# Ledger of designs, part 15: peptides against a protein of PDB entry 2QAS

Target 1, 120 residues: chain A of PDB entry 2QAS
Amino acid sequence: PPEDLMQYEAMAQDALRGVVKAALKKAAAPGGLPEPHHLYITFKTKAAGVSGPQDLLSKYPDEMTIVLQHQYWDLAPGETFFSVTLKFGGQPKRLSVPYAALTRFYDPSVQFALQFSAPE

## One batch from the design tools (peptide; made by RFdiffusion4, then SolubleMPNN)

Design b1_p10_7_s3 (from b1_p10_7, 4 letters changed)
Fold by OpenDDE base, seed 4:
Structure b1_p10_7_s3 (fold): chain B 120 residues (1-120), chain A 10 residues (1-10)
Amino acid sequence: as target 1 above (120 residues)
Amino acid sequence: PVVPPPPAND
């Protein structure tokens, strides 16, 4: 098959990453997400720009899935990354995740799913 | 997969 020098697939993925960003901005608004919507987000923990507690990231050396439903605080969706405070074993911890690190986005309330190829 | 993996957070 002919070579795609335009890299359309990558452009399409970047466009779809915008859906995640937009959804997180809705989640960050006062009142949070409209019930029953909630978000499962999976990302590569070793991807460039991912930051969080060393002990937590060490526990998930490849991928980690977080859920934004009942217990999330100070969600800050930026233009290139989002940060959020979540509880792990009862302890609040801050994560910062670039959209480029995402591998999966899912809202089970409407079964909306997106998958991404993220850098290792 | 349709079903997401279990979340790490509480």
Scores: peptide ipSAE 0.600, ipTM 0.884, DockQ to the pose 0.874
Fold by OpenDDE base, seed 3:
Structure b1_p10_7_s3 (fold): chain B 120 residues (1-120), chain A 10 residues (1-10)
Amino acid sequence: as target 1 above (120 residues)
Amino acid sequence: PVVPPPPAND
């Protein structure tokens, strides 16, 4: 097939990553997400810019999924990454995840799903 | 898949 010199697929993926950013900004706003919306976010744990407890990330050498529903704090959706405090085994931990590290986004309430290619 | 994997957090 003809070569796509415009790299439209990459452009489209980046645009869709913007959906995740926008959704997180809604989640971070006063009042949080409108019920019953909640977010499942999957990302490559070894992607550049991913930050979190070493013990936690070590348990997930490839990908891990987090859910923003009932227990999340200090959600800070920046322009290139978001950070959030979640509990793991009862212990609060801070994660910082670049949008570029995302591989999946899902809102079960409306069955809205996005998938992304992320760097290995 | 349609259903995401189980979340790591509580």
Scores: peptide ipSAE 0.593, ipTM 0.883, DockQ to the pose 0.865
Fold by OpenDDE base, seed 1:
Order: sequence, then C-alpha cells, then structure tokens
Structure b1_p10_7_s3 (fold): chain B 120 residues (1-120), chain A 10 residues (1-10)
Amino acid sequence: as target 1 above (120 residues)
Amino acid sequence: PVVPPPPAND
C-alpha cells in the first residue's frame, strides 16, 4: 500500500486519547465516576513525562496498570497529562502520566476498551 | 474486548 504521509492513524489515535481525557475529567468531577464505572489505565513507565516514585516505577520497567475505582485522590486531568494519588501497599503516592504514554484504557463495567501505540 | 493486567495500586 502507498505511504500515508498524512499519518491518519496517528491522528485517529490522538482523537481516541481524547476519550481517555474526557473520561478522566468525568471521574474528577464532583461525585466521581458513576457506579459501576471504573477505569483501568496502562501506560509505558519510561515514556517522556511520566513521573512518580522511583522505587515504584522501577518495579514496572515497561508498562504499568492502575485502576481508578474506590481509592483515588486529587485526580487532576490536564490537557496533556493527568495526575492522581493512589495507594500502593497502603502508602499514598502521586503519579503523573501523559496521555501520549497510554497503551490501554478499559472500563470493565461496560467492556469499553481502547488500545494505543505509545513511545519507546 | 481486551482485559488489562492486574492493577498495581490498592
């Protein structure tokens, strides 16, 4: 097939990343996610812009999955990245993840899934 | 539908 110099697939991927951003904004709104919705988010831990405790990220050298359901705090979905406080082994830790670092998004309540090509 | 791996957080 001919070369796609427009890079339509990448454009489509970015548009779909917008779904994740929108979903997180809903999650961050007063009242949080409407039951039984909850979000599984997988991202490349070494992607540019990913920030969090070194010890935690070191445990997941490639990808890491987090879930936003019952225990998440100060969810802040920005335009290019989101940050959130989660507990790991009982300890609260802050993560900052660019939407561009995402590889998977899933809401099992309605079996809605998205897959992305991320950096690295 | 693709199911993600277990989450890292509590």
Scores: peptide ipSAE 0.598, ipTM 0.884, DockQ to the pose 0.923
Fold by OpenDDE base, seed 5:
Structure b1_p10_7_s3 (fold): chain B 120 residues (1-120), chain A 10 residues (1-10)
Amino acid sequence: as target 1 above (120 residues)
Amino acid sequence: PVVPPPPAND
């Protein structure tokens, strides 16, 4: 089959990453997400730009999933990455995750799911 | 229904 020199699939993926960014902006707004919406976000822990506590990231060498529901603070969805404070084993930790590192986005309340290719 | 993977955070 002919080569896709336009890289349409990548364009579509980028557009869908925009959905995640928009959803996180809603979550960061005053009042948070409208119940019962909550977000499961999976990302590659070794992707470029991912930052957080070394011990935490070492525990998840490939990818990890976080949930934004009851315990999240200072959610800051930027243009290229978002940062958020979550508790792990009772300890608050800050994560910074580029949208490009995402592999999955899921809202169980409406069973809305997105899957992304991310750098290895 | 789709079951999400277990989250790392509390």
Scores: peptide ipSAE 0.587, ipTM 0.880, DockQ to the pose 0.910

Design b1_p10_7_s4 (from b1_p10_7, 3 letters changed)
Fold by OpenDDE base, seed 3:
Structure b1_p10_7_s4 (fold): chain B 120 residues (1-120), chain A 10 residues (1-10)
Amino acid sequence: as target 1 above (120 residues)
Amino acid sequence: SVVPPAPAND
C-alpha cells in the first residue's frame, strides 16, 4: 500500500490527546467534573517526562492507571503535561504525566474511550 | 463492552 508521508494517523492521535487535556481542564475547574463523569487515565510509567515517587512507579514498570473521581487534589492540567495529587495506600503522592505518555482514557459514565500509542 | 482498568490510586 502507498506510504502515508503526511502521517495522518499520528496527527489524529495527537489531536485526540487534546481531548484528554480538555477533559482534565474541565475536571480542574471550580466544581470539578459534572456528575457522574469521572476519568480513568492509563500511561506508560517509563515514558519521558513522567515523574512521581520511585517506590510507586516501581510497582508499575509498564503502565499505570489512575482514576480521577472522589479523591484527587491540585489537579493542574498544563499544555504538555498534567500533575495531580492522589492517594495510594492512604498516602498522598504527586504525579506528573505528559499527555504523550498516555495509552488509554476512559469515562465509564458515558463509556467514552480513547487509546493511544505511546513511546516505550 | 469496555471494562475499566483497575486504578492504582484510592
Scores: peptide ipSAE 0.620, ipTM 0.887, DockQ to the pose 0.941
Fold by OpenDDE base, seed 5:
Structure b1_p10_7_s4 (fold): chain B 120 residues (1-120), chain A 10 residues (1-10)
Amino acid sequence: as target 1 above (120 residues)
Amino acid sequence: SVVPPAPAND
């Protein structure tokens, strides 16, 4: 098959990452997500730009999935990354995740799923 | 029905 020198798939992936960003912005807005929507976000923990407690990230050397549903605070969806405070074992911790580090986005309420290629 | 991965957070 002919080579794609335009990198269309990568462009499409970037566009779809925009969906995640938009969804997180809705989640961060006053009132949060409309019920019953909630978000499962999976990302590569060792990807460039990922920031969080060392003890936590050490438990998940490859990928980590977080859920934004009942207990999340200070969700800040930026243009290139988002940050959020979640509880792990009862302890609040702040995570900062570039959209480029994402590998999966899922909203079970409507079975909406996206998958992405992320740096390993 | 798709089953989500187990979340790390509470």
Scores: peptide ipSAE 0.616, ipTM 0.886, DockQ to the pose 0.918
Fold by OpenDDE base, seed 1:
Structure b1_p10_7_s4 (fold): chain B 120 residues (1-120), chain A 10 residues (1-10)
Amino acid sequence: as target 1 above (120 residues)
Amino acid sequence: SVVPPAPAND
């Protein structure tokens, strides 16, 4: 196949990352997500811009999945990254994840799934 | 698979 100098695949993935951003903005709005919607988000833990507790990230050297359902606080979906407070073993911890670090997005309630290529 | 593994958080 010919070389794609337009990089359409990357453009499409960026557009689809916009879906995740939009979904998170809905989740961050007053009242949160409409039931039964909830979000599974998988990301590369060593990607540039990923931030969180060292002990937590060390447990997941490649990828990590979080769920936004019942226990999430201070969800802040920015334009390039989102941050959120979750509990791990009963302890609240804050994560900051660039949309570019995402590898998977899933809403089981409607079986909506997205998959992305992400930097290591 | 596009279905993610179990979540890490509570």
Scores: peptide ipSAE 0.618, ipTM 0.889, DockQ to the pose 0.782; fails the geometry check
Fold by OpenDDE base, seed 4:
Formats: C-alpha cells, structure tokens, sequence
Structure b1_p10_7_s4 (fold): chain B 120 residues (1-120), chain A 10 residues (1-10)
C-alpha cells in the first residue's frame, strides 16, 4: 500500500483533541454543561506537562480517569492544557492536564466517545 | 467499552 506522507491520521487526532478543548470551554462557561451532559476524561499520568499532587498521581502509574459532573471547581481550559479542582477522598486537589496527554474522552449522556494515542 | 472507566475523583 502507498505511504502516507501527509500524516493524515495525526492531523485527524489533533483535530479531535480540539473537540475536547471545545467541550471543556462549554463546561467552563456560565451555567456549566447543559444537563445531562457530563465528561469522563482519561489521561496518561506520566505524560509531559501533567501536574498534580504526587501522592495522588502515584496511585495511578499509567492512566487516570476523572469525571466532570457534580463536583468540580475553577475549570480553566487553556489552549494547550486545562486545569481543574476536584475532590479525592474529600480533599480538594488541583490537576493540570495537557490535551496531548489524553487517551479517552466520553460523554455517557449521548454515548459520545473519542480515543487518542498519547505519549508514553 | 460502553461503560466509562471508574473515575478517581468524588
């Protein structure tokens, strides 16, 4: 089969990461997400740019999933990464995750799912 | 999977 010198698959992956960014911007807008929409986000915890409490990240040596639905604060979706405050075992903690670190995005309300290749 | 992974946060 012919070689793809355009790297279309990589371009498509980057475009789809933009969907996650756009969804998070909607979530950060006044009023939040329209019910019943909510977001499950999975990412590589050891990927470059991932930041959070060491004790928390140590519990998830490969991947970690967070849910944005009922308890999230100060969601800040930037151009290359997003940050958010969540509670873990009752304790509020701040996470910063580059979009490039994502491996899965899912909205159960409409069964919308995306999967990504992330750096090791 | 149709079922999402278990979330770490509350």
Amino acid sequence: as target 1 above (120 residues)
Amino acid sequence: SVVPPAPAND
Scores: peptide ipSAE 0.622, ipTM 0.888, DockQ to the pose 0.890

Design b1_p10_8_s1 (from b1_p10_8, 6 letters changed)
Fold by OpenDDE base, seed 4:
Structure b1_p10_8_s1 (fold): chain B 120 residues (1-120), chain A 10 residues (1-10)
Amino acid sequence: as target 1 above (120 residues)
Amino acid sequence: ANSFAAAPAL
Protein backbone atom coordinates (compact mmCIF):
# COMPACT_ATOMS: atom_id res chain seq x y z
CA PRO B 1 0.00 0.00 0.00
CA PRO B 2 1.10 3.58 -0.55
CA GLU B 3 3.01 5.33 2.22
CA ASP B 4 1.14 7.82 4.39
CA LEU B 5 3.52 10.75 4.32
CA MET B 6 0.87 12.96 5.90
CA GLN B 7 0.79 10.91 9.13
CA TYR B 8 -2.99 11.11 9.34
CA GLU B 9 -3.24 8.69 12.26
CA ALA B 10 -0.96 10.85 14.37
CA MET B 11 -2.95 13.94 13.46
CA ALA B 12 -6.19 12.20 14.40
CA GLN B 13 -4.74 11.12 17.73
CA ASP B 14 -3.61 14.66 18.47
CA ALA B 15 -7.08 15.92 17.63
CA LEU B 16 -8.55 13.48 20.13
CA ARG B 17 -6.08 14.64 22.76
CA GLY B 18 -7.82 17.96 22.24
CA VAL B 19 -10.98 16.41 23.65
CA VAL B 20 -9.16 15.81 26.93
CA LYS B 21 -7.90 19.38 26.95
CA ALA B 22 -11.39 20.71 26.29
CA ALA B 23 -12.89 18.52 29.00
CA LEU B 24 -10.33 19.75 31.51
CA LYS B 25 -11.09 23.34 30.57
CA LYS B 26 -14.73 22.66 31.34
CA ALA B 27 -13.69 21.12 34.65
CA ALA B 28 -11.64 24.21 35.47
CA ALA B 29 -14.43 26.65 34.62
CA PRO B 30 -16.64 28.15 37.33
CA GLY B 31 -18.92 25.51 38.75
CA GLY B 32 -16.70 22.64 37.64
CA LEU B 33 -17.97 19.57 35.86
CA PRO B 34 -21.71 19.04 35.71
CA GLU B 35 -22.62 16.12 37.93
CA PRO B 36 -22.33 13.20 37.62
CA HIS B 37 -19.47 13.70 35.15
CA HIS B 38 -15.99 12.94 36.43
CA LEU B 39 -12.71 12.10 34.76
CA TYR B 40 -10.25 9.23 34.93
CA ILE B 41 -6.98 10.25 33.32
CA THR B 42 -4.14 7.78 32.75
CA PHE B 43 -0.64 8.83 31.75
CA LYS B 44 2.89 7.49 31.45
CA THR B 45 4.70 8.58 34.59
CA LYS B 46 8.13 8.55 32.92
CA ALA B 47 7.09 10.57 29.88
CA ALA B 48 8.96 13.78 29.19
CA GLY B 49 7.45 16.72 31.02
CA VAL B 50 5.62 14.74 33.70
CA SER B 51 6.29 16.35 37.06
CA GLY B 52 5.25 15.48 40.59
CA PRO B 53 6.48 14.12 43.91
CA GLN B 54 9.07 11.44 43.25
CA ASP B 55 7.82 9.23 46.05
CA LEU B 56 4.37 9.23 44.49
CA LEU B 57 5.57 8.69 40.94
CA SER B 58 7.88 5.89 42.11
CA LYS B 59 4.83 3.90 43.19
CA TYR B 60 3.65 3.94 39.58
CA PRO B 61 6.69 3.29 37.38
CA ASP B 62 4.69 2.82 34.16
CA GLU B 63 1.23 4.39 34.23
CA MET B 64 -0.82 6.28 36.76
CA THR B 65 -4.54 7.04 36.81
CA ILE B 66 -5.89 10.10 38.57
CA VAL B 67 -9.53 10.88 39.26
CA LEU B 68 -11.01 14.35 38.95
CA GLN B 69 -14.39 14.44 40.62
CA HIS B 70 -14.89 16.61 43.71
CA GLN B 71 -11.53 16.75 45.46
CA TYR B 72 -9.18 18.65 43.17
CA TRP B 73 -7.73 22.15 43.35
CA ASP B 74 -6.10 24.71 41.07
CA LEU B 75 -6.75 22.79 37.88
CA ALA B 76 -4.83 24.62 35.18
CA PRO B 77 -5.36 23.22 31.69
CA GLY B 78 -2.71 24.77 29.50
CA GLU B 79 -2.17 24.30 25.81
CA THR B 80 0.50 21.60 26.07
CA PHE B 81 0.03 20.31 29.63
CA PHE B 82 -2.29 20.54 32.59
CA SER B 83 -1.51 20.79 36.27
CA VAL B 84 -3.69 19.96 39.26
CA THR B 85 -3.48 19.54 43.01
CA LEU B 86 -4.85 16.33 44.52
CA LYS B 87 -4.67 14.88 48.00
CA PHE B 88 -3.02 11.49 48.45
CA GLY B 89 -3.07 10.11 51.96
CA GLY B 90 -4.37 13.46 53.09
CA GLN B 91 -1.39 15.30 51.66
CA PRO B 92 -1.74 17.73 48.75
CA LYS B 93 0.35 16.83 45.71
CA ARG B 94 0.86 18.92 42.59
CA LEU B 95 0.99 17.04 39.29
CA SER B 96 1.91 18.40 35.88
CA VAL B 97 1.07 16.20 32.91
CA PRO B 98 1.66 16.90 29.22
CA TYR B 99 -1.22 15.86 27.01
CA ALA B 100 1.34 13.89 25.00
CA ALA B 101 1.84 11.62 28.03
CA LEU B 102 -1.80 10.50 28.13
CA THR B 103 -2.74 6.90 27.45
CA ARG B 104 -6.38 6.83 28.55
CA PHE B 105 -9.29 9.16 29.22
CA TYR B 106 -12.55 7.92 30.71
CA ASP B 107 -15.78 9.45 31.97
CA PRO B 108 -17.69 6.64 33.72
CA SER B 109 -20.90 8.66 33.92
CA VAL B 110 -21.49 8.30 30.19
CA GLN B 111 -18.97 5.52 29.48
CA PHE B 112 -16.93 7.74 27.18
CA ALA B 113 -13.39 6.44 26.66
CA LEU B 114 -10.34 7.37 24.62
CA GLN B 115 -7.01 5.57 24.32
CA PHE B 116 -3.71 6.97 23.11
CA SER B 117 -0.20 5.82 22.35
CA ALA B 118 2.31 7.73 24.45
CA PRO B 119 6.11 7.79 24.35
CA GLU B 120 7.83 5.20 26.52
CA ALA A 1 -0.87 -3.31 30.38
CA ASN A 2 -2.46 -2.51 33.72
CA SER A 3 -2.70 1.04 34.97
CA PHE A 4 -2.31 2.00 38.60
CA ALA A 5 -5.15 4.02 40.07
CA ALA A 6 -4.65 6.85 42.51
CA ALA A 7 -7.76 8.71 43.60
CA PRO A 8 -7.89 11.86 45.68
CA ALA A 9 -8.25 11.26 49.38
CA LEU A 10 -10.16 13.36 51.89
Scores: peptide ipSAE 0.074, ipTM 0.699, DockQ to the pose 0.145
Fold by OpenDDE base, seed 1:
Structure b1_p10_8_s1 (fold): chain B 120 residues (1-120), chain A 10 residues (1-10)
Amino acid sequence: as target 1 above (120 residues)
Amino acid sequence: ANSFAAAPAL
């Protein structure tokens, strides 16, 4: 196929990352996500900008999927990354994930799915 | 690619 000097695929990917950002902003609004919506978010744990407890990230050396349904706190969807507090083993842990690190977004309630290319 | 799921736990 001909060479795409416009890099349309990358532009489309960025636009779709905007969907995730918008969805998270809805989730962060008062009352949270409207039931039965909930989010499965997968990201590369070693991507630039990803931060969280070392023990947790070490458990998932490549990718990690978090679930945002009822048990999440202080969801803060910024323009380039989002952060959220989740409990693991009864302990609250803060994760910060750049949208660029995402590889998958899924809302099982309506079977809405997105996939992304992320840095290796 | 393998996805490792981690759901919030009480």
Scores: peptide ipSAE 0.076, ipTM 0.704, DockQ to the pose 0.145
Fold by OpenDDE base, seed 2:
Structure b1_p10_8_s1 (fold): chain B 120 residues (1-120), chain A 10 residues (1-10)
Amino acid sequence: as target 1 above (120 residues)
Amino acid sequence: ANSFAAAPAL
């Protein structure tokens, strides 16, 4: 097939990453997500720009799925990455995840799913 | 997918 110099597939994926960003902005708004909506977000833990506690990230050397439902704090969806505080082992952990690191987005309440190719 | 899932601890 002809070479796609426009990189349309990448454009499409970036557009869909915008859906995740928009969803997180809704989640960050006062009152949080409207029940029963909640988000499963999977990302490559070694992707550039991913930041968090070393012990936590080391536990998940490839991918990690976080759940934003009832217990999340200071969700800050930026333009290129989002950050959020979640409790693991009773301790609050701050994660910073670039949208480019995402591999999956899922809202079980309405069975809405997105998958992305993230750089290795 | 859901492998290596980590949810907030209650």
Scores: peptide ipSAE 0.075, ipTM 0.704, DockQ to the pose 0.155
Fold by OpenDDE base, seed 5:
Structure b1_p10_8_s1 (fold): chain B 120 residues (1-120), chain A 10 residues (1-10)
Amino acid sequence: as target 1 above (120 residues)
Amino acid sequence: ANSFAAAPAL
């Protein structure tokens, strides 16, 4: 088959990353996510731009999945990354995750799933 | 719950 020099698949994935961004903006709006929607977001912990507590990221050297449902605070979905405060072991931790670091997005309530290629 | 998941207590 002919080579795709346009990299359409990558462009399509970037467009779908926009879905995640839009979903997070809905989640960040007053009132939060409409029940029963909740989000499982998986990302490469060593990807460029990912930041968070070293001890937490050390537990997940490859990927980790965060859940946004009931206990999340200060969700800030920017244009290139989002940040959110979650509690781990009872302690609030701030995570900052570029959309480019995402590998999976899932809303179990409606079985909506997206999968992405992220830098290895 | 997903594998490799980290989440606050619900």
Scores: peptide ipSAE 0.072, ipTM 0.700, DockQ to the pose 0.170

Design b1_p10_8_s2 (from b1_p10_8, 5 letters changed)
Fold by OpenDDE base, seed 5:
Structure b1_p10_8_s2 (fold): chain B 120 residues (1-120), chain A 10 residues (1-10)
Amino acid sequence: as target 1 above (120 residues)
Amino acid sequence: ADSTAAAPAL
């Protein structure tokens, strides 16, 4: 079969990561996401650029899924990463996650799902 | 409540 020198799959992956960025920007806007939309975001906790409390990241050595629905604060979706404050064990924790670290995005309200390859 | 969960099924 012919070889793909254009790397279309990688380009498509980058474009789809843009969907996550756009969705988070909507979530960060005044009023938040339109109900009943909410987001499940899975990422590699050891990926370059992931930042958070050591104890929290140690609890999730490979992947972690966070939920943006009712209990999240100061969501800041940048161009290369997003940051957000969430509660774990009743304690607020600040996480910073590069979009490149994502492995899954899901909105249960409409069953919209995306899957990504992330650095090991 | 904690804001983490297992990955949802498709």
Scores: peptide ipSAE 0.074, ipTM 0.717, DockQ to the pose 0.673
Fold by OpenDDE base, seed 2:
Structure b1_p10_8_s2 (fold): chain B 120 residues (1-120), chain A 10 residues (1-10)
Amino acid sequence: as target 1 above (120 residues)
Amino acid sequence: ADSTAAAPAL
């Protein structure tokens, strides 16, 4: 097949990553997500730009799924990455995840799902 | 890929 020099697949993926960014911006707005919407976000923990507590990330050497529903703080959806504070074991932990690291986005309330190809 | 879930906890 002909070689795609335009890299349309990558463009499409980035466009869809924009959906996640937009969704997170809504989640970060006053009042948070409108119930019953909540988000399951999966990302490659080893991807460039991913940051968080070493002890936590070490437990998930490949992928990690975080849930934004009842308890999340300081959600900051930037242009290239988002950061959020979640409690694990009663301890607040800050995670920063580049949108490029995402592999899955899911909102169970309306069964909306997106999958992405992230660097290995 | 293996997805491991982690959610906010008390």
Scores: peptide ipSAE 0.085, ipTM 0.730, DockQ to the pose 0.144
Fold by OpenDDE base, seed 3:
Structure b1_p10_8_s2 (fold): chain B 120 residues (1-120), chain A 10 residues (1-10)
Amino acid sequence: as target 1 above (120 residues)
Amino acid sequence: ADSTAAAPAL
């Protein structure tokens, strides 16, 4: 097959990452996500730009899945990364995750799923 | 809902 010098697949992947960003912005808006929508976001914990408590990140050396449903605070979806406070083992922790670190996005309320290639 | 490790299938 012919070579894709335009890298359309990569463009499509980046566009889909935009869906996650947009979804998070909706989640951060007043009133949060419209029920019953909630988000499962998976990302590579060792990806560049990922930050949070080292003990937590060390516990999940490859990937973590965070859930934005009933308990999340100070969600700040930026243009290249988002930050949010979530509870792990009952303890609030602040995470900062670049969209580029994402590997999966899922909203079970409507069975909407996305999968991304991320740095290993 | 506490966060957990990623699962291959979500």
Scores: peptide ipSAE 0.077, ipTM 0.736, DockQ to the pose 0.554
Fold by OpenDDE base, seed 4:
Structure b1_p10_8_s2 (fold): chain B 120 residues (1-120), chain A 10 residues (1-10)
Amino acid sequence: as target 1 above (120 residues)
Amino acid sequence: ADSTAAAPAL
């Protein structure tokens, strides 16, 4: 069959990554997420652009899942990546994650889930 | 997920 030079599959995935970006923007807006909505975000820790404490990232060499529910600070959803401060072991840590590094998005409140292929 | 990290819940 002829090659898909338009790369529609990739475009479709990027469109769905836009859902995550939009959800995070809602979470970052005044008032935060409407209860009981909360987000589980999984990403490849070694993907290009991922930034955070070395000790934390080394603990999760492949994938890491963060939860945005009640304790998260300075959520900044940019156009290509988002950054957020979360507490791990009682210590605040800043993480920066490109949307391209995502592998899973889930909102348990309504059982909404998305899966993505991320670079390794 | 095998690697989950989250702040304590209220």
Scores: peptide ipSAE 0.071, ipTM 0.721, DockQ to the pose 0.145

Design b1_p10_8_s3 (from b1_p10_8, 6 letters changed)
Fold by OpenDDE base, seed 4:
Structure b1_p10_8_s3 (fold): chain B 120 residues (1-120), chain A 10 residues (1-10)
Amino acid sequence: as target 1 above (120 residues)
Amino acid sequence: ADSFAAPPAL
C-alpha cells in the first residue's frame, strides 16, 4: 500500500481527543452533564504534565481511571489539559491531566468509548 | 463520599 505522508491516523487521533475536551466542557457547564451521562477517564499517571496526589499516583504507577458523575468539583477543561477536584479518603485533591495523557474515555450511559495512544 | 479511582480495567 502507498505511504501516507499526510499522517491521517495521527490527525484522526487528535480530533478524537477533541471529543473528550468537548465532553468535559459540557460537564463543566452549569447543571453538569445531562442525566444519565457520566464519564470514565483513564490516563497514564506518569505522562508529562500529569499532577495530583502523590499517594494516589503512586498507587497506580501506570494508569488509573477516574469517574466524573456525582463526586467532582471545579472541573476546568482547558485547551491542553483539564483539572478537577476529587475526594480520596475524604480529602479533596486536585488532579490535572493533559489530554495527551489519556488512554481511554467511556460514557456507560450510551456505551460510547474511545481509546488513545499515550506517552509511555 | 469518595470519588472513584481504580486501575484501567473497568
Scores: peptide ipSAE 0.143, ipTM 0.786, DockQ to the pose 0.475
Fold by OpenDDE base, seed 5:
Structure b1_p10_8_s3 (fold): chain B 120 residues (1-120), chain A 10 residues (1-10)
Amino acid sequence: as target 1 above (120 residues)
Amino acid sequence: ADSFAAPPAL
């Protein structure tokens, strides 16, 4: 097959990362996500730009999935990364995750799923 | 495979 010098698949993946960003912006808006929508977001914990509590990231050295449903605070979806406060072991922790670090996005309510390649 | 970490479900 002919070589794709345009890297269309990569461009498509970038566009799909935009879906995640848009979804998070909706989640961050007043009122949050419309029920029953909620988000499972998986990312590489060692990817460049990922920031969070050392104990948590050490516990999940490869990938970690966070859930944005009932308990999340100060969700801030930026242009290149998002940050959010979640509770782990009853303690609030701030996570900052570049969209480039994402490997999976899933909304179980409508079975909408996206998968991405991320730096390992 | 992803490791699961999530806030407590309400």
Scores: peptide ipSAE 0.082, ipTM 0.719, DockQ to the pose 0.145
Fold by OpenDDE base, seed 1:
Structure b1_p10_8_s3 (fold): chain B 120 residues (1-120), chain A 10 residues (1-10)
Amino acid sequence: as target 1 above (120 residues)
Amino acid sequence: ADSFAAPPAL
């Protein structure tokens, strides 16, 4: 195939990352996500800009999935990354994840799924 | 997803 100098695939993926951002903004609004919607978000743990508890990120050295359903706090969906507080082992932990680090987005309630190429 | 972490269920 000919060389794509426009990089349309990357443009399309960025547009689809916008869906995740928009969904998270809905989740961050007062009242949270409308039931039964909930979000499974998978990302590369070593991607640039990923921040979180060292023990957790070490436990999942390649990818990890977080769930935004009942127990999440201070969800802050920015323009380039989102941050959220989740509880692990009963302790609140803050995660910050660039949208560029995402590899999968899934809402089981309606079986809506997206996949992305992420930094290695 | 090859790794999973989630908060405890309600």
Scores: peptide ipSAE 0.085, ipTM 0.728, DockQ to the pose 0.141
Fold by OpenDDE base, seed 2:
Order: sequence, then structure tokens, then C-alpha cells
Structure b1_p10_8_s3 (fold): chain B 120 residues (1-120), chain A 10 residues (1-10)
Amino acid sequence: as target 1 above (120 residues)
Amino acid sequence: ADSFAAPPAL
């Protein structure tokens, strides 16, 4: 097949990552997500730029899913990554996840799903 | 309450 020097597939993936960013910006707005919307976000825990609680990341050495519904704080969707505070074991922990680390985005309220290929 | 975190499930 002909060589795609434009890298259209990568551009399309980046555009779809923009959907996640936009959704998180809505989630970060005052009042949070409009009910019943909530977000399942799956990401590679070892991807470059991922930071979070060591015990949690060690527990899920490949991928993990977080849910943004009722228990999240200080969601900060930046241009290249988002950060959010979640509670694990009763302790608030800060996660920072580059959009490039995402492998799945899902809003079960409307069955909207996106899948991404992330570097191993 | 704790936040949900888990490996990806199918």
C-alpha cells in the first residue's frame, strides 16, 4: 500500500484525544459533569509523564481505569495532560496523566467510547 | 469514600 507521509491516522487519534480533553474540561467546570454523565478513563501506568501514588501504580503495572463521577477533586485538564485528586485507601492522591497515555475513554451514560493506541 | 480504580475490564 502507498506510504502515508501525512500520518493521517495519527492526526485522527490526536483529534479524538481532543475529545477527551474537552470532556474533562466540562467535568472540571463548576458543578462538574451533568448527571448522569461520568467518565471511565483507562491509561498506561508506565507511560512517560504519568505520575501518581507509587503503591497504586505498582498495583496496576500496565493499565488502570479511574472513574470520574462523584469522588474527584481539583480536576485540572491541561493542554497535554490532566491531573486530578482521587481517594485511595482513604487518602487523597494526585494523579497526572498525559492524554498520550490514554487507551480508553468511556461514558456509560450514553455509551460513548473511544479507544487509543498508546506506546508500550 | 474511595475512588474507583481497577485494571481495565472487558
Scores: peptide ipSAE 0.140, ipTM 0.786, DockQ to the pose 0.476

Design b1_p10_8_s4 (from b1_p10_8, 5 letters changed)
Fold by OpenDDE base, seed 3:
Structure b1_p10_8_s4 (fold): chain B 120 residues (1-120), chain A 10 residues (1-10)
Amino acid sequence: as target 1 above (120 residues)
Amino acid sequence: ADSFAAAPAL
């Protein structure tokens, strides 16, 4: 097959990462996500730019999935990464995740799923 | 690749 020098698949992947960013911006808006929408976001915990508590990240050395439904605070969806406060074991933890680190996005309410290839 | 799930605690 012919060689794709345009890297169209990579462009498509980046565009789909934009869907996650847009969804998070909706989630961060006043009133949050429209019910019953909620988000499962999976990312590579060792990807460049990922930031969070060492104890938490060490528990998930490859990937972890966070759930944004009812219990999240200070969701800040930036242009290259988002940050959010979630409670783990009853303790609030701040996570910062670049969109490039994402490997999966899922909204169970409408069974909408995306998968991404993220650097190791 | 292994995947782990963590949901916010209520």
Scores: peptide ipSAE 0.087, ipTM 0.731, DockQ to the pose 0.133
Fold by OpenDDE base, seed 4:
Structure b1_p10_8_s4 (fold): chain B 120 residues (1-120), chain A 10 residues (1-10)
Amino acid sequence: as target 1 above (120 residues)
Amino acid sequence: ADSFAAAPAL
């Protein structure tokens, strides 16, 4: 078969990363996500640009899934990465995650799922 | 590859 010199599959994957960005922007808007929508976001913890508490990230050497439902603060969805404050063990932790680090996005309320290939 | 879950705590 002819080889794809345009890399359409990669383009499509990048476009779908835009869905995550758009969803997070909705989550960050006044009023937050409309119930019962909530987000499971999985990312490679060692990907370039991922930032957070070392002790937390050390527990998840490959991938980590965070849940954005009711308990999240200062969600800031930028153009290349998002940052958010979550509580783990009662302690607030700030995470910064590039969209390029994502491997999975899931909204259980409507069973909407996306999977991505992320850098190792 | 294994995935690890962490959710916000109350």
Scores: peptide ipSAE 0.085, ipTM 0.728, DockQ to the pose 0.133
Fold by OpenDDE base, seed 1:
Structure b1_p10_8_s4 (fold): chain B 120 residues (1-120), chain A 10 residues (1-10)
Amino acid sequence: as target 1 above (120 residues)
Amino acid sequence: ADSFAAAPAL
């Protein structure tokens, strides 16, 4: 096949990452996500910009999936990354994840799914 | 790649 010098696939991927960002912004709005919507977000834990407790990230050396449904706090969807507080073992943990680190987005309520290429 | 799930826990 001919060489794509425009890198359309990458542009399309970025556009789709925008869907995740928009969804998270809705989730961060007053009242949160409209039920029964909830989000499964998978990302590469070693991707540049990913930050969180070392013990937690070490437990998931490749990918990690977090669930945003009813128990999440201070969701802050920025333009390049989002951060959120979730409880693990009863302890609140802050995670920051660049959209570029995402590999999967899923909303089971309507079976909406997206997959992305992320840095290795 | 393998996916590891972690959900909010009380």
Scores: peptide ipSAE 0.086, ipTM 0.731, DockQ to the pose 0.133
Fold by OpenDDE base, seed 5:
Structure b1_p10_8_s4 (fold): chain B 120 residues (1-120), chain A 10 residues (1-10)
Amino acid sequence: as target 1 above (120 residues)
Amino acid sequence: ADSFAAAPAL
């Protein structure tokens, strides 16, 4: 088959990352996510721009999945990354994740799933 | 959920 020099699949994935951004903006709006929607977000922990507590990220050297359902605070979905506060072991932790670092997005309530290629 | 899942206290 002929080579795709336009990289259409990558363009499509970038467009789909926009879906995640939009979903997070809905989650950050007053009232939060409409029940029963909740989000599983998987990302490469060593990707450029990912930031968070070293002790937490050290537990997940490749990927980690965070869940946005009942216990999340100060969700801030920016244009290139989002940040959120979650509790791990009772301690609040701030994570900042570029959309480019995402590898999976899933809403179990409606079985909506997206997968992405992230920097390795 | 994926491998290496971490979730806030639910």
Scores: peptide ipSAE 0.084, ipTM 0.742, DockQ to the pose 0.166

